Peptides against a protein of PDB entry 3JWR. Designs and how they scored, part 130

Target 1, 323 residues: chain A of PDB entry 3JWR
Amino acid sequence: TRELQSLAAAVVPSAQTLKITDFSFSDFELSDLETALCTIRMFTDLNLVQNFQMKHEVLCRWILSVKKNYRKNVAYHNWRHAFNTAQCMFAALKAGKIQNKLTDLEILALLIAALSHDLDHRGVNNSYIQRSEHPLAQLYCHSIMEHHHFDQCLMILNSPGNQILSGLSIEEYKTTLKIIKQAILATDLALYIKRRGEFFELIRKNQFNLEDPHQKELFLAMLMTACDLSAITKPWPIQQRIAELVATEFFDQGDRERKELNIEPTDLMNREKKNKIPSMQVGFIDAICLQLYEALTHVSEDCFPLLDGCRKNRQKWQALAEQ
Target 2, 298 residues: chain A of PDB entry 3JWR as posed
Amino acid sequence: TRELQSLAAAVVPSAQTLKITDFSFSDFELSDLETALCTIRMFTDLNLVQNFQMKHEVLCRWILSVKKNYRKNVAYHNWRHAFNTAQCMFAALKAGKIQNKLTDLEILALLIAALSHDLDHRGVNNSYIQRSEHPLAQLYCHSIMEHHHFDQCLMILNSPGNQILSGLSIEEYKTTLKIIKQAILATDLALYIKRRGEFFELIRKNQFNLEDPHQKELFLAMLMTACDLSAITKPWPIQQRIAELVATEFWEQGDQVGFIDFVCTQLYEALTHVSEDCFPLLDGCRKNRQKWQALAEQ

## One batch from the design tools (peptide; made by RFdiffusion4, then SolubleMPNN)

Design b2_p9_6_s1 (from b2_p9_6, 4 letters changed)
Fold by OpenDDE base, seed 3:
Structure b2_p9_6_s1 (fold): chain B 323 residues (1-323), chain A 9 residues (1-9)
Amino acid sequence: as target 1 above (323 residues)
Amino acid sequence: GFLDGLEMF
């Protein structure tokens, strides 16, 4: 395609020029082509292209295929969300120095997972899928959408001309797919809530050890969630704009819940309760985000900008909630 | 996402 030709022929700017190592990064001013260039730079600077012998054209095609399989009519869970998740992962690996704590296969899996974790997202949560008796709810009992996202990821990876993993051995391929699956499933916040207590307790007791395979798996799950939620850490103007996108998508679901399911939506998804957004954001930060970024900062102090951003945004939302 | 976490409440 013309898009593929343009991407494959383009000079890829440095990570410094693209600012993709910054935790404060914003994609708002970037074209779709520039987001793809950023993605190429992430793979290159993590040594994934060299170490796994990726062909440039195949990587370009894969990136464009992933982007194409996000829906354009979904307000928040689109390509830009996946791209920002991957950028936060890249920043955590590089600026946060987490790269030094992980294997090349783990890094490869995390980057693929971050880009792929919401593939074909429909702008509705697992609860809506269950209540609407959607066909996906018959295939999967738990983490319905996350299983679907992984299936889409696997489909793309196996598609002709998109096989970025063709340079891996059979064992490396199996290991990578296992980690990708676990990482995508970890983005289900229900699973995060279930598992986070173990992680926080290990940190609190100073017993956290990445040399333990179980603790490594747990850490990868927590890192995925930290990147997935990273919008909460962004500079206030970016945070506000992203919160509006999330609210738009949630209100669209609430409107569908009323129309299609004949139910009153929760305050979170109720367009008439827009005035509760600031207080709900404070509640979300306190219940979900703060402890995670505190724990992550304990694993790597260089991740502090995520915690600091989260704290600053809590203060801003609290000030709005008091008005 | 920001408000996605509130689905758990």
Scores: peptide ipSAE 0.061, ipTM 0.847, DockQ to the pose 0.617; fails the geometry check
Fold by OpenDDE base, seed 4:
Structure b2_p9_6_s1 (fold): chain B 323 residues (1-323), chain A 9 residues (1-9)
Amino acid sequence: as target 1 above (323 residues)
Amino acid sequence: GFLDGLEMF
């Protein structure tokens, strides 16, 4: 395609030029081509291209395939969200120095997972999928959409000309797919809530050890969630804009819940409760985000900008809630 | 559940 030719022929700017190592990064000013170039740079600077012998054209095609399999009519859970998740992962690995704590296969899996974790998202949550009796709800009992996202990820990885994992041994391939699956599934907040207590307790007791395979798996799950939620850490103008996108998508779901399911939506998805957004954001930060970024900062102090951003945004939302 | 809705980011 012309898009592939343009991407494959383009000079890929440095990570410094692209600012993709910054926790304060914003994609708002970037074209789709520039987001793809950023993604190539992430793979290159994490040594994944070299270590796993990725062909440039194959990587370009894969990135474009991933991007194509996000829906453009979804306000938040689109390519830009996946791209921002991957960028936060890249920043956490590089600037946050988490790269030094992980294997190349784990890094490869995390980056693929971050880009793929919401593939074919429909702008509705698992509860809506279940209540609407969608065919996917018959295939999976838990983490319905996350299983679908992984299936889409696997489909793309196995598609002709998209096989970025072709340089891996059979064992490396199996390991990578296992980690990708676990990482995508970890983006289900229900699983995060279920598992986070173990992680926080290990940190609190100073017993956290990445050499333990179980603790490694747990950490990768927490890191995925930290990147997935990273919009809450962004500078306030960026945070506000992303919160508007999320609210738009949630209100669209709430409108559909009223119309299609004849139910009153929750306050979070109720357009009539827009005035509760600031207080709900404070509640979300306190219930979900703060402890995670605190724990991540304990694993790597260089991740502090995520925690600091989250704290600053909590203050901003609290000030709005008091108005 | 309630948390599936709390994916406000």
Scores: peptide ipSAE 0.089, ipTM 0.854, DockQ to the pose 0.301
Fold by OpenDDE base, seed 5:
Structure b2_p9_6_s1 (fold): chain B 323 residues (1-323), chain A 9 residues (1-9)
Amino acid sequence: as target 1 above (323 residues)
Amino acid sequence: GFLDGLEMF
């Protein structure tokens, strides 16, 4: 395609030029081409292209295929969300120095997972899919969308000309796919809630050890969530704009819940309760985000900007909630 | 509940 030709021929700017190592990164000013260039840079600077012998054209095609399989009519869960998740992963690995704690296969899997974790998202949560009796709800009982996202990821990875993992041994390939699956499934916030207590307790007791395979898996799950939720850590103007996108998608679901399911939406998805957004954001930060970024900062102090950003945004949301 | 909506983040 013309898009592939343009991407494959383009000079890929440095990570410094692209600012993709910054936790404060914003994609708002970037074209789709620039987001793809950023993605190439992430793979390159993590040594994934070299270590796994990725062909440049294949990587370009794969990136474009991933981007294409996000829906354009979804306000938040689109390519830009996946891209921002991957950028946060890259920043956490580089600036947050988590790269030094992980294997190349784990890094490869996390980056692929971050980019792929919401493939073909429909702008509705698992609860809506279940209640609407969507065909996907018949395939999976829990983490319905996350299973679908992984299926889409696997489909793309196996598509002609998109096989970025063709340079891996059979064992490396199997390991990578396992980690990708686990990482994508870990983005189900319900699973995060179930598992986070174990992680926090290990940190609190100073018993956390990445050499333990179970704790490694747990950490990768927590890291995925930290990147997936990283919008809450962004500078306030960026945070506000992303919160508006999230609210738009939630309200769209709430409107559909009223119309299609004849139910009253929850406050979070109720357009009529827009004035509750600031207080709900404070609640979200307190219930979900703060402890995660605190724990992540204990694993690597260089991740502090995520925690600091989250704390600052909590203050901003609280000030709005008091008005 | 409040947490059910959070799956959309």
Scores: peptide ipSAE 0.089, ipTM 0.857, DockQ to the pose 0.245
Fold by OpenDDE base, seed 2:
Structure b2_p9_6_s1 (fold): chain B 323 residues (1-323), chain A 9 residues (1-9)
Amino acid sequence: as target 1 above (323 residues)
Amino acid sequence: GFLDGLEMF
């Protein structure tokens, strides 16, 4: 395609020029082409292209295929969300110095997972999919969408000209796919809520050890969630804009819940209760986000900007909730 | 309830 030709021929700017190492990064000013260039830079600077012998054209095609398999009519869970998740992963690996704690296969898997974790997202949560008796709800009992996202990820990875993992050994390939699946499934916040207590307790007791395979898996799950939720850490103007996108998608679901399921939506998804957004954001930060970024900062102090950003946004939302 | 909405983040 013309898009592929343009991407493959383009000079890829440095990570410094693209600011993709910054936790404060914003994609709002970037074209789709620039987001793809950023993605190439992430793979390159993590040594994934070299270490796994990725062909540039294949990587370009894969990135464009991933981007194409996000829906354009979904307000938040689109390519830009996946891209921002991957950028936060890159920043956490580089600026947060987590790269040195992980294997190349784990890094490869996390980056692919971050970009792929919401593929073909429909702008509705698992509860809606289940309640609407969608065909996907017959295939999977739990983490319905996350299983679908992984299936889409696997489909793309196996598509002609998109096989970025073709340079891996059979064992490396199996390991990578296992980690990708686990990482995508870990983005189900229900699983996060279930598992986070173990992680926090390990941190609290100073017993956290990445050499333990179970604790490594747990950490990768927590890291994925930290990147997935990273919009909450962004500078206030960015956070506020993203919160509007999230609210739009939630309200769209709520409207569908009324129309299609004949139910009253929860406050979070109720367009008529938009005035509760600030207080709900404070509640979300307190219940979900703060402890995660605190724990992550204990693993790597260089991740502090995520925690600091989250705290600052809590203050901003609290001030709005008091108005 | 509480988690149902949060799953979309």
Scores: peptide ipSAE 0.093, ipTM 0.857, DockQ to the pose 0.227

Design b2_p9_6_s2 (from b2_p9_6, 4 letters changed)
Fold by OpenDDE base, seed 2:
Structure b2_p9_6_s2 (fold): chain B 323 residues (1-323), chain A 9 residues (1-9)
Amino acid sequence: as target 1 above (323 residues)
Amino acid sequence: MFLEGLELF
């Protein structure tokens, strides 16, 4: 395609020029082409292109295929969300110095997972999928969408000309796919809530050990969630804009719940209760985000900007909730 | 807000 030719021929700017190592990064001013260039830079600077012998054209095609398989009519869970998740992963690996704590296969898997974790997202949650008796709800009982996202990820990875993993051994390939699946499934916040207590307790007791395979898996899951939620850490103008996108998507679901399911939406998804957004954001930060970024900062102090950003945004939302 | 309808909020 013309898009592929343009991407494959383009000079890829440095990570410094693209600012993709910054936790404060914003994609708002970036074209789709620039987001793809940023993605190439992430793979390159993590040594993934070299270590796994990725062909440049294949990587370009894969990135464009991933981007194409996000819906344009979804306010938040689109390519830009996946791209920002991957950028936060890159920043956590580089600036947060987590790269040295992980294997190349784990890094490869996490980056692929971050870009792929919401593929074909419909702008509705698992509860809606289940209650609407959607065909996907017949295939999976829990983490319905995350299973679908992984299936889409696998479909793309196996598509002609998109096989970015073709340089891996059979064992490396199997390991990578296992980690990708686990990482995508870990983006189900229900699983996060279920598992985070173990992680926080290990940190609290100073017993956390990345050499333990179970604790490594747990850490990768927590890191995925930290990147997925990273919009909450962004500078306030970025945070506000992203919160508006999330609210739009949630209100669209709530409107559909009323119309299609004859259900009164929760306050979070109720357009009529948009005035509660600031207080709900404070509650979300306190219940979900703060402890995660605190724990991540204990694993790597260089991740502190995520925690600091989250704390600053809590103050901003609290000030709005008091008005 | 990012709690995709987890009834915790």
Scores: peptide ipSAE 0.062, ipTM 0.846, DockQ to the pose 0.531
Fold by OpenDDE base, seed 5:
Structure b2_p9_6_s2 (fold): chain B 323 residues (1-323), chain A 9 residues (1-9)
Amino acid sequence: as target 1 above (323 residues)
Amino acid sequence: MFLEGLELF
């Protein structure tokens, strides 16, 4: 395609020029082409292109295929969300110095997972999918959408001309796919809530050890969640704008819940309760975000900007909730 | 954000 030709021929700017190592990064000013160039830079600077012998054209095609399989009519869970998740992963790996704690296969898997974790997202949560009796709800009992996202990821990875993993051995390929699956499934916040207590307790007791395979898997899951939620850590103007996108998508779901399911939406999904957004954001930060970024900062102090951003945004939301 | 994917809140 013309898009592929343009991407494949383009000079890829440095990570410094693209500011993709910054935790404060925003994609709002970037074109789709520039987001793809950023993605190429992430793979290159993580040594993934070299170490796994990725063909440039294949990587370009894969990125464009991933981007294409996000829906344009979804307010938040689109390519830009996935791209920002991957950028946060890249920043955590580089600036947060997590790269030195992980294998190349784990890094490869996390980056692919971050880009792929919401593929074909429909702008509705698992509860809506279940209550609407969608065909996907018949295939999976739990983490319905996350299973679908992984299936889409696998489909793309196996598509002609998109096989970025063709340079891997059979064992490396199997390992990578396993980690990708686990990482995508870990973005289900219901699973995060179930597992986070173990992680926090290991940190609290100074028993956290990345050499333990189970603790490694747990850490990768927590890191995925930290990147997926990283909008809450962004500078206030960026965070507000993203919160508006999330609210739009949630209100669209609530409107559909009323119309299609004849149910009263929760406050979170209820457009009429927009005035509760600030207090709900404070509650979300306290219940979900703060402890995660505290624990991540304990694993690597260079991740502190995420925690600091989260704390600052909590203060901003609290001030709005008091008005 | 907002407990995405959960029926909470």
Scores: peptide ipSAE 0.062, ipTM 0.846, DockQ to the pose 0.515
Fold by OpenDDE base, seed 4:
Structure b2_p9_6_s2 (fold): chain B 323 residues (1-323), chain A 9 residues (1-9)
Amino acid sequence: as target 1 above (323 residues)
Amino acid sequence: MFLEGLELF
């Protein structure tokens, strides 16, 4: 395609030029082409292209395929969200120095997972999918959308000309897919809530050990969630704008819940309750985000900007909730 | 915001 030709022929700017190592990164000013160039840079600077012998054209095609399989009519859970998740992963790996704690396969899997974790997202949560009796709810009982996202990821990875994993051995391929699946499934906040206590307790007791395979898996799950939620850590102007996108999507779901399911939406998804957004954001930060970024910072102190950003945004939301 | 998890709260 013309888009592929343009991407494949383009000079890929440095990570410094693209600012993709910054935890404060924003994609708002970037074109779709620039987001793809950033993605190429992430793969390159993580040594994934070299170590796994990726052909440039294949990587370009894969990125464009991933981007294409996000819906444009979804306010938040779109390519830009996936791209920002991957950028946060890249920043955590590089600037946060988590790269040194992981294998190349784990890094490869996490980056693919971050880009793929919301593929074909429909702008509605698992609860809506289940209550609407969507066909996907017949295939999966739990983490319905995350299973679908992984299936989409796998489909793309196996598509002709998109096989970025073709340089892997059979065992490396299996390992990578396992980690990708676990990482995508870990973005289900229900699973995060279920598992986070174990992670926090390991950190609290100073018993956390990445050499333990189970603890490694747990860490990768927590890291995925930390990147997925990373909008809450962004500088306030960015945070507010992303909050508006999320609110838009949730209100759209709530409107559909009223119309299609004849139910009163929760305050979160209720457009009439938009004045509760600040207090709900404070509650979300306290209940979900703070402990995660605190724990991540204990694993790697260089991840502190995520925690600091989260704390700053909590203060901003609290100030709005008091108005 | 990512409060789909709030139904879990």
Scores: peptide ipSAE 0.063, ipTM 0.849, DockQ to the pose 0.523
Fold by OpenDDE base, seed 1:
Structure b2_p9_6_s2 (fold): chain B 323 residues (1-323), chain A 9 residues (1-9)
Amino acid sequence: as target 1 above (323 residues)
Amino acid sequence: MFLEGLELF
């Protein structure tokens, strides 16, 4: 395609020029081509292209295939969300110095997972999929969408000319796919809530050890969630705009719940409850976000900008809730 | 920003 030719021939700017190591990064001003160039830079600067012998054209095709398999009519869970999740992962690995704590296969898997974690997202949550009796709800009992996202990821990785993992041994390939699956499934907030207590307790007791395979798996899951939720950490103007995108998608679901399911939506999904957004954001930060970024900062102090951003946005939302 | 987590409470 013309898009592939343009991407493959383009000079890829440095990570410094692209500002992709910054926790404060915004993609709002970037074209789709520039987001793809940023993604190439992430793979290159993490040494993934060299260590796993990726062909440049294959990587370019894979990135464009991933981007193409996000829906354009979904307000939030689109390519830009996946790209921002991957950028936060890159920043956490580089600026947050998490790279030095992980294997090359774990880094490879996390970056692929971050880009792929919401593939073919429909703009509705697992609860809607279950209540609508969608065919996917018959295939999976839990984490319905996250299983679908992984299936889409696997389909793309196996598609002709998209095989970015072809340089791996059989054992490396199996390991990578296992980690990708676990990382994508970890983006189900229901699983996060179930597992986070173990992580926080290990940190609190100073018993956290990345040499333990179970604790490593737990950490990778927490890191995925931290990157997926990272919009809450962004500078206030960016945070507000992303919150509006999320609210739009949730209100679209609530409108569908009324029309298609004859269900009264929750306050979160109810367009008429827009005035509750600030207080709901404070509740979300307190219940879900703060402890996660605190724990991540204990693993690596260089991740503090995520925690600081989250705290600052809590104050901003609280001030709006008091008006 | 995942207000989706609030449906879990």
Scores: peptide ipSAE 0.067, ipTM 0.855, DockQ to the pose 0.561; fails the geometry check

